# Peptides against a protein of PDB entry 6D0Y: the designs that were tried, part 103

Target 1, 225 residues: chain A of PDB entry 6D0Y
Amino acid sequence: ETEDHLESLICKVGEKSACSLESNLEGLAGVLEADLPNYKSKILRLLCTVARLLPEKLTIYTTLVGLLNARNYNFGGEFVEAMIRQLKESLKANNYNEAVYLVRFLSDLVNCHVIAAPSMVAMFENFVSVTQEEDVPQVRRDWYVYAFLSSLPWVGKELYEKKDAEMDRIFANTESYLKRRQKTHVPMLQVWTADKPHPQEEYLDCLWAQIQKLKKDRWQERHIL

## One batch from the design tools (peptide; made by RFdiffusion4, then SolubleMPNN)

Design b2_p19_3_s1 (from b2_p19_3, 8 letters changed)
Fold by OpenDDE base, seed 2:
Structure b2_p19_3_s1 (fold): chain B 225 residues (1-225), chain A 19 residues (1-19)
Amino acid sequence: as target 1 above (225 residues)
Amino acid sequence: SLEEALEIVKKFEEDLKKK
């Protein structure tokens, strides 16, 4: 494979329907694995790029990385490290939209067996621990809580299955923080319906309520969060 | 490793607190 061809394959995966998506992803993972000896750096960069810039294909690329990780564990690790570095850079640049998306991406990598559940729990523990920081703006505390909560639709089920006690602790800390923080009103995160109108509510309180409902429903998504 | 990556993030956060 050439570099240009690899770019095309990676960027366009999921767009062709000759075979099932699963088959296409498995095939691409095989191609990428075979080309790692010659194009490892390029493949790594490409995967990182599409992971960041094509959010509509989040599950496609997390699945692809999962398949590739199963074939080459070391590469999977390098990819995760690269994504973590990117998360760091996003935070450093105050690009919070990209940062929160990257957290969601990493969260879904847990489902793809690229990131271990305990590691993701540790990350979320770190996020929620920001709520305990002193002499920092509340917006900083709020953002990390938001990043945590908004990622749970992608990974909450897995984390509670494997680390329920730790997750309960994180939830308790989150709830405690939400009760004591200063609040401002923003539109609901869920789609408003005519039959069930939602009053104006604080965005984190709203998200918290949605996540609690999701948890109660055994993490079966019935609504867009 | 992911553990190392997590430490990087943690360290970064600590550095931000100093600024």
Scores: peptide ipSAE 0.034, ipTM 0.648, DockQ to the pose 0.015
Fold by OpenDDE base, seed 3:
Structure b2_p19_3_s1 (fold): chain B 225 residues (1-225), chain A 19 residues (1-19)
Amino acid sequence: as target 1 above (225 residues)
Amino acid sequence: SLEEALEIVKKFEEDLKKK
């Protein structure tokens, strides 16, 4: 495969086909695996790019990475590392919408057996621990809580199945923070999200309520959040 | 590895606090 052809294959995966999506992804994974010796860097860059720029295909690309990881564990690790670097760069550049999406993408990689549940729990522990930082803007605290909560629809079930005690602790800390935070900082948080807050409730409180309901329903989503 | 990736995040946060 030429580099241009690889780009086309990766960008167009999930489009209408006579075969199932899973079959197409398995086929593409095989093609990419075969080309890794010659085009590893290019493939890595392409996957990172489409993961960032095509959020509507999140589950397609997480699944693809999962399949590749099963074939080549080293490549899977390199991809995760690249995505974490991108997350860092997004945060550094104050691209918080991209950053939260990347956290969500990483969260779904847990379901695809690319990231271990304990590692994701550790990441979320780190996020929620920001609420305990002193002499930092509340908007920073709020964003990390938002990033955590916003990602749970994609990984909450898996994390509670594997690390329920740790997750309960994170939830307790989150709840505690939400009770003590000042709601006057809500407008600042709104700059970091494209979502319009509900008319009758503060954005984070609303999200918290939604996540609590999702948890109560054993992470079986009955409606799009 | 994933562990290395996590360290990148930690290091970034620490560096950010130093600025």
Scores: peptide ipSAE 0.034, ipTM 0.644, DockQ to the pose 0.015
Fold by OpenDDE base, seed 1:
Structure b2_p19_3_s1 (fold): chain B 225 residues (1-225), chain A 19 residues (1-19)
Amino acid sequence: as target 1 above (225 residues)
Amino acid sequence: SLEEALEIVKKFEEDLKKK
């Protein structure tokens, strides 16, 4: 495959085809693996780019990376490292929407067997531990809690199946923080769901309630969070 | 390594402290 052709293949995967998505992804993974000796850096950059810029294809690209990781474990590791670096860059650039999305992407990589469940638990432990930092603005504490909670729809089931005790500790720490934090009630930070009406709440409190409900429902989603 | 990357996120992200 030519370099330009690889870009086209990667960008267009998941579009309507005569073949199943699974077969197309498997085929593409094979093509990419074969071209790694010549185009590893390019392929890595392309995958990182589409992962960031095409959020509507999140599961497509996490699956693709999962398939490729199964073929080339080393490349999978490099991809994860690249995504973590991108997460840092997003934070530095104050692109918090991209940052939280990247955490979600990484979360779904657990389902694709690219990231081990214990590693993701460790990441979330690190996130929630920020709530205990001293002499930092609350917005920092809040963001890491938000990043954790907002990622659970993608990985909560898997993590509770494998690390329930650790997850319970994280939840307890999260709940404790939410009870003691200063609440903001600016309209732009208020959220609610029309599907299951409840009083309007501060965004983290509302998200917490939604996640608690999701957990109670055995992580079966009935609405978009 | 992934472990190192996790630590980087926790310990070396100081941008939010500036906000």
Scores: peptide ipSAE 0.038, ipTM 0.665, DockQ to the pose 0.016
Fold by OpenDDE base, seed 4:
Structure b2_p19_3_s1 (fold): chain B 225 residues (1-225), chain A 19 residues (1-19)
Amino acid sequence: as target 1 above (225 residues)
Amino acid sequence: SLEEALEIVKKFEEDLKKK
């Protein structure tokens, strides 16, 4: 495969095809694996790029990476490293929208067996620990809580299945923080349909309520509004 | 390693606390 062809294949995966998405992803994973010896860096860069720039294909690319990771564990690790570096850079650049998306992407990689559940728990512990930082803006604390909570729809089930005690601790810390933080009263739209819609509250409180409900529902996702 | 990579965020946060 040529470099240009690889780009095309990676960018177009998930498009309408006579074959199933799963089959296409398996095929692409095979192609990419075969080309790693010659185009590892390019493939890595391409995957990082599409992962960041095509959020609508999040699950497609996490699945693809999962398949690649199964074939080449080292590459999977390098990809995660690259994404973590990008997360760091996004945070450093105050690009919090990209950062939160990257956290969600990483979260879904847990489902794809690329990132271990304990590692993701550790990341979330680190995020929530920011709430305990002294002499920092609340917006910083809020963002990391938001990043944590907003990622749980993608990984909460897996994490509670494997690390329920640790997750409960994180939740307790989160709840404690939410109770003591100053509220800005910015309404948040409910993301998931519920029999009883949540009232418009401060965005973190609203998100917290949604996540609590999701947790109560055993992480069974409802329709996105 | 994967575990080491995931610690980057932690290290980054620690570094920020030190400035």
Scores: peptide ipSAE 0.036, ipTM 0.657, DockQ to the pose 0.015; fails the geometry check

Design b2_p19_3_s2 (from b2_p19_3, 10 letters changed)
Fold by OpenDDE base, seed 3:
Structure b2_p19_3_s2 (fold): chain B 225 residues (1-225), chain A 19 residues (1-19)
Amino acid sequence: as target 1 above (225 residues)
Amino acid sequence: SLEEALKIVEEFEKDLAKK
């Protein structure tokens, strides 16, 4: 495969085909695996790019990475490292929309057996621990809570199945923070989110209520949040 | 590894807190 051809294959996966999506992804994973010895860096860059630029194909690319990880564990690890680096860069650049999306992407990688549940729990513990930081703007605390809560639709079920006690602790800490935070700071968070809060509820309180309902329903989503 | 990747984020957060 040429580099241009690989780019085309990666970008167009999931488009109309006579074959099932699953078969196409398996086929593409095989092609990419075969070309890793010659084009690993290119493939890594391409996957990272499309993962970031095509959010509508989130589950397609997480699944593809999952398949690649199963074939080549080292490559899967390198991809995760690249995405984590990108998350760091996004946070550094105050690109919070990209950052929260990357957290969601990483969350779905847990379902694809690329990231272990305990590792994701640890990440969320770190996020929620920001609420305990002193002498920092509330907007920082709020964003990390938002990043955590908004990612749970993608990974909450898996994490509670494997780490229920730890997740309950995180939830308790989150609830405690939400009760004591100043709600007048919410407009600052809205600068970085495209979501509009419910007219009758504060933004994070609304999200919290939605997540609590999702949890109550055993993480089976009945409607799109 | 993922653990190494997570450390990158942790170190970044520490550095950010110092500024």
Scores: peptide ipSAE 0.028, ipTM 0.609, DockQ to the pose 0.015
Fold by OpenDDE base, seed 4:
Parts: C-alpha cells; sequence; structure tokens
Structure b2_p19_3_s2 (fold): chain B 225 residues (1-225), chain A 19 residues (1-19)
C-alpha cells in the first residue's frame, strides 16, 4: 500500500461496502499493520486526524484502533499517547470542545481494550478533583464535570463493572460539587431518555440527572433524538 | 506507554488545579 492509498482506506472506512463493517475494519487493520514498518508515522497521523475530524465515525475509528492495538500493542500505545498529547494541547489552548470530544474518544477506547479501565477512572478522578480546588474558575470545574459525565455513556458500564467503588466516589464528589456550584440555568436537551421528557434545567444538573438515570438503567441507553 | 501518557495528563491537570 502507498501512503495515498492508506489515507483513502482510512478515511473511507465505514462507507458502503459489500462486506460488513467489522470485516472491513479487520481487513483494514491487517493492511495497516502490514504497513506499519514503512508507514507507522503516517498511519499514526492519519488515524489521529480522522479521529479528530470525523466525530461521526468515532466508534469506527476506536474499533479500528482496538483492532490495531491487538495486533501491535506498541502502536496502540503510541496512538493513545498522541491523543493524550492532543488532549493536553487542547486544554492548554482552551479548546474545550475538542477536548471533550477527545475524552469521549478515549473513553470509547476503553471498550475497545486500548485503554485500561483503571486508567480512565484515574483520569476521571483527576478531572473531578479539579472541582475540589479552591482557586479554579467554576467554568473550568464545570467543564471537567461535563467532560466526565458526557463520556459516561461510552464507558460508564465498563468502569462500574471494573471499578465500582472508585466510580461511586467520583459520583459522590460530582454530586457534592453540583450541589454547591453556582447555577447558570442553561437548558440542555435530553438525550439519554428522550422518550421520557422532563422539564429543562441547568445543563449540568440535567446531564447529571440523565447520567443518574442511565446508571439506574444499568447503562443501557434509550433512544435519543 | 499509554499508562504513562495518561499519568502525564493527570499530573498536568493536577498542576493546573494548583494554579
Amino acid sequence: as target 1 above (225 residues)
Amino acid sequence: SLEEALKIVEEFEKDLAKK
């Protein structure tokens, strides 16, 4: 495979095909693995790029990375490192929209066995711990809570299965923070239980309620609008 | 490693929290 062809393959994965998505991903993973000796850096960059630029294909690329990680653990690690680095850069640049997406992406990588559950828990612990600091702006604290809660639909089940006690602590801390924070009363669209409407409320409180419901429902998502 | 990378983020965020 050439670099140009690899780019095409990576960008177009998940599109209409005679084969199943899973089959295509497995095939692509094989192709990419074979080309790592020659094009590792390019493949890494491509995957990072499409992961960031094509959020609609989040699960496709997390799955692909999972498959690659299974084939080449080192590459999987390098990919995670790259994404983590990007997360850091996004945070430094106050690009919180990208950052939250990256957290979600990383969260789904847990399901793909690329990131260990304890590591993700540790990340979330650190996120929520920011809310406990005294000289941190609320907007920043809110973001970390948002990033945490917004990622749970992708990883909450796995984390509670593996680290329930730690997750409960994180939840307790989150709840405590939400109770004491100043509310802005920005409505948020219900996503997890769209079939069960509720009054609009402050976005973090709303999200919290939705996550609590999701947790209660054993992390089984309902139809979303 | 991925674990190290995650720790770096954690440390970074802790540092930010201290500022």
Scores: peptide ipSAE 0.031, ipTM 0.624, DockQ to the pose 0.015; fails the geometry check
Fold by OpenDDE base, seed 1:
Structure b2_p19_3_s2 (fold): chain B 225 residues (1-225), chain A 19 residues (1-19)
Amino acid sequence: as target 1 above (225 residues)
Amino acid sequence: SLEEALKIVEEFEKDLAKK
């Protein structure tokens, strides 16, 4: 395969074809694995790029990486490292929209068996621990809580199945913070359909209520907005 | 603030390296 051809294959995966998506992803994973000896750096860069720039294909690319990780564990590790580096760069650049998206992407990689559940739990523990520090502005504390809560639709089920005690602790700390923080009036955050929305609620309180409902519903989303 | 964020990511990397 040529580099240009690989780019085309990676960018176009998930588009309608005569074959199933699963079959196409498996096939692409095989092609990419075979080309790693010659094009590892290029493939790594391409996957990182499309993962960041095509959020509508999040689950497609996490699945693809999962398949590649199963074939080549070292490459999977290098990909995760690259995504973590990108997360650092996003934070340095104050691009918090990209940063939170990357957290969601990493969260879904847990479902694809690329990242271990305990590692993701540890990351969320660290996020929520920021709320306990006195020398951090509330806006930053709020962001870490938002990053945590907004990622749970993608990984909450898996984390509670594997680390329920730790997750309960994180939830307790989150709830405690939400009760004591200063409230602001911002639009409601909603990732999925809520039966009883409260548009007058503060955005983090609203998100918290939605996550609590999702947890109660055993992490089954009714409708993605 | 940025320092805290980077620390969080570094700890995450450390945990990944242990796996």
Scores: peptide ipSAE 0.024, ipTM 0.606, DockQ to the pose 0.015
Fold by OpenDDE base, seed 5:
Structure b2_p19_3_s2 (fold): chain B 225 residues (1-225), chain A 19 residues (1-19)
Amino acid sequence: as target 1 above (225 residues)
Amino acid sequence: SLEEALKIVEEFEKDLAKK
């Protein structure tokens, strides 16, 4: 395959086809694997790029990476390394929107068997530990809590299945922080399927409530977050 | 991913803890 053709294939995967998405992803994984000897760097860059720039295809590309990782374990590792570097760069550049998305992407890679559950738990432990930092802006503490909570729809089920005790501890610490933090009232935009109406809440409180509901529902989403 | 990749994740986590 030519480089241009590979780019086209990677960018267009998941679009309407006569074949199933799963079949297309398996096919593409095979094509990419075959071309890694000649185009590894290009393929790596392309996957990193589309992973970052096409958030609507998050699960498509995490699945693709999962399939590639199963075929070529080394490539999977290189991809994870690249994404972690991007996360570090985003944080350094104060690009928090990109950073939180990357955390979600990495979270879904756990489901795709690219990242081990214990490693993700450790990452979230570190995130929540930021809430205990002294002499730092609350916005910093809030962001790491947000990054953790907003990623749980993608990985909460797996993490509780593997590390329930550790997750409970993280949840307890999160709850404690949310109770003591300074709150700013923000319009509630979340939609709820709960029987009882929700009062106006701060955005992190709203997210916390959503995650608690999700956890109660065995991590099967029944409402729009 | 590779064991090395997992180690990189761990190192990243440590870096976060230092900030």
Scores: peptide ipSAE 0.031, ipTM 0.610, DockQ to the pose 0.018; fails the geometry check

Design b2_p19_3_s3 (from b2_p19_3, 7 letters changed)
Fold by OpenDDE base, seed 2:
Structure b2_p19_3_s3 (fold): chain B 225 residues (1-225), chain A 19 residues (1-19)
Amino acid sequence: as target 1 above (225 residues)
Amino acid sequence: SLEEALEIVEKFEEDLKKK
């Protein structure tokens, strides 16, 4: 494969329907693995770029990385390192939109067996521990809770299956924080029904309620959060 | 590898605690 061709393959994966998506991803993983000896750096850069710039293909690229990681664990590790580095850079730059997305991306990598569940649990423990920090703005505490909660649709099932006790502790700490934090009203789009109106709620309280419902439903997504 | 990924994440966590 040529460098330009690899770029095309990576960017356009999931767009062609001649075969199943799973088959296409497996095929692409094979192609990329075969080309790692010659194009490792390019492939790594491309995957990192598309992972960040094409959020609509989050699960496609996490799956692809998972397949590739299964073939080449070394490359998988390098990819994770690159993404974590990017997360750190985003946080340093106060690019919170990118940062939260990257947390979601990393979360889904757990499902793809690229990141171990205990590691993600530890990360979330660290996030929620920010709520205990003193002499910091509440917005900082809120953001890390948001990053945690908003990532659970992608990884909550896996984490509770493997680390239920630890997750329960994190949930308890989160709930405690949400009860004691100062409330701020943030406008958001909500679904209003005549029989069951969903009044405007504080964004974290709303998200918390949604996550609790998701947890109750055994992490089966029935609605877009 | 998963082991390497674990190590990377752990290092990240330590850095995050410093913020």
Scores: peptide ipSAE 0.031, ipTM 0.664, DockQ to the pose 0.018
Fold by OpenDDE base, seed 4:
Structure b2_p19_3_s3 (fold): chain B 225 residues (1-225), chain A 19 residues (1-19)
Amino acid sequence: as target 1 above (225 residues)
Amino acid sequence: SLEEALEIVEKFEEDLKKK
């Protein structure tokens, strides 16, 4: 495959096809694997780019990376490294929207067996530990809690299956923080359809309630609004 | 490698603690 063709293949994966998405991803993974010796850096850059620029295809690209990781674990590692670097850069640049998305992306990589559940738990432990930092803005504490909670739809089930005790601890710490933090009333942010509308609450409180509901529902996702 | 990837994640986690 040519470099330009690889770009096209990577960008167009998941589009309407006569074949199943799964088969297309397997096929693409095979193509990419074969071309890694010649185009590893390009493929890596392309995947990082599309992962970041096409959030609607998050699960497509995490799955693709998962397939590639299974074929070439070195490449998978390099990809994770690249995404983590990007996360760090986003945080340093105060690009928190990108950062939270990257956390979600990394979270879904756990489902794709690219990142181990314990590692993600540790990451979330670190995120929630920010709430215990002294002399820092609440917005910092809030963001890391938000990053944690907002990522759970993608990985909560897996993490509780593997690390329920640790997750419960994180949840307890999160709950404790949410109870003691200063609150600002905002419109309800609802990620999933609910039978009854939630009252107007602070966005983290709303998210917390949604995650609690999701947890109670054994992480069975509802329709996204 | 997967192991290396995990190490990177772990390093990142440690870096976060240092913030």
Scores: peptide ipSAE 0.029, ipTM 0.665, DockQ to the pose 0.018
Fold by OpenDDE base, seed 5:
Structure b2_p19_3_s3 (fold): chain B 225 residues (1-225), chain A 19 residues (1-19)
Amino acid sequence: as target 1 above (225 residues)
Amino acid sequence: SLEEALEIVEKFEEDLKKK
């Protein structure tokens, strides 16, 4: 495969095909594995790029990386390292939208068996520990709580299945922080859900309530007509 | 629910983009 062809394959995966998505991903994983000896750096860069630039394909690329990791563990590790570096760079650059997305991406990599559940728990412990920092803006504390909570829809089930005690501790610390933090009443930061009537809530309080409900429902979506 | 959580995330991200 040429480099340009690899780029095309990676960018187009998950698009309309006569084959199933699963079949296409398995096929692509095989192609990429075979070309790693010659194009590892290129493939790594491409995967990192599409992971960041195509959020609509998040689960496609996490799954692809999962499949590739199963074939080549070393590459999987290098990919995770690259994504962590990117997360750090995003934070340094104050690109918080990219940063939170990367946390979600990493979270879903747990489901794909690329990142171990205990490692993700440790990351979230670090995030929530920011709430204990002194002489820092509340927005910093809030962001890390947001990054944690907003990632749980993707990985909460797995983490509680593997590390329930640790997760409960993180939840307790989160709840404690949310109770004592200064609440914002800016309408733009308030959330209203169209599915069911509820009063306007501050975004973190609302998110917390939704996550608590999700947890109660064992991380399963409940459909109400 | 997951849907509600996603809406919250989207709303927050939109707000961040405006600032």
Scores: peptide ipSAE 0.018, ipTM 0.529, DockQ to the pose 0.019
Fold by OpenDDE base, seed 1:
Structure b2_p19_3_s3 (fold): chain B 225 residues (1-225), chain A 19 residues (1-19)
Amino acid sequence: as target 1 above (225 residues)
Amino acid sequence: SLEEALEIVEKFEEDLKKK
């Protein structure tokens, strides 16, 4: 494959086809693997780019990376490293939208067997540990809690299946923080449901409640009301 | 619900984007 053609293939994967998505992804993974000797850097850059710029295809690209990782473990590692670097850069640049998305992306990579569950648990432990930092703005503490909680829909089931004790500790620390933090009451961060009347809640408290419900329902999304 | 959680995510991201 030519370099330009690879870009097209990577960008358009998951679009309507006569073949199944899985078949297309497996085929693409094979093509990419074959071209790594000649185009590794390009392919790596392309995958990182589309992962960041096409959030609607999150699961497509995590799956693709999972398939490629199974074929070439070293490349999978390099990809993860690149994404971690990007996460760090996003945080440094105060690009919090990208940062939280990248955490979600990394979370889903656990499901694709690219990132080990213990590694993700460790990341979340680090995130929640920020709540214990002194002389920092609460917004910093809140963001890392948010990044953790908001990623659980993608990976909570897997992490609790493999690291339930560690996850329980993280949850306990999170709950403790949420009880003692100063609540913000910015209107755009307040959440309520008109269909199921309940008092308006602060965004993190509301998210916490939703995650608790999800956990209670064994991480089955369809069971959440 | 999960839908509410997703809405929270979006709102929070928007708030952070403005800062």
Scores: peptide ipSAE 0.019, ipTM 0.531, DockQ to the pose 0.018; fails the geometry check

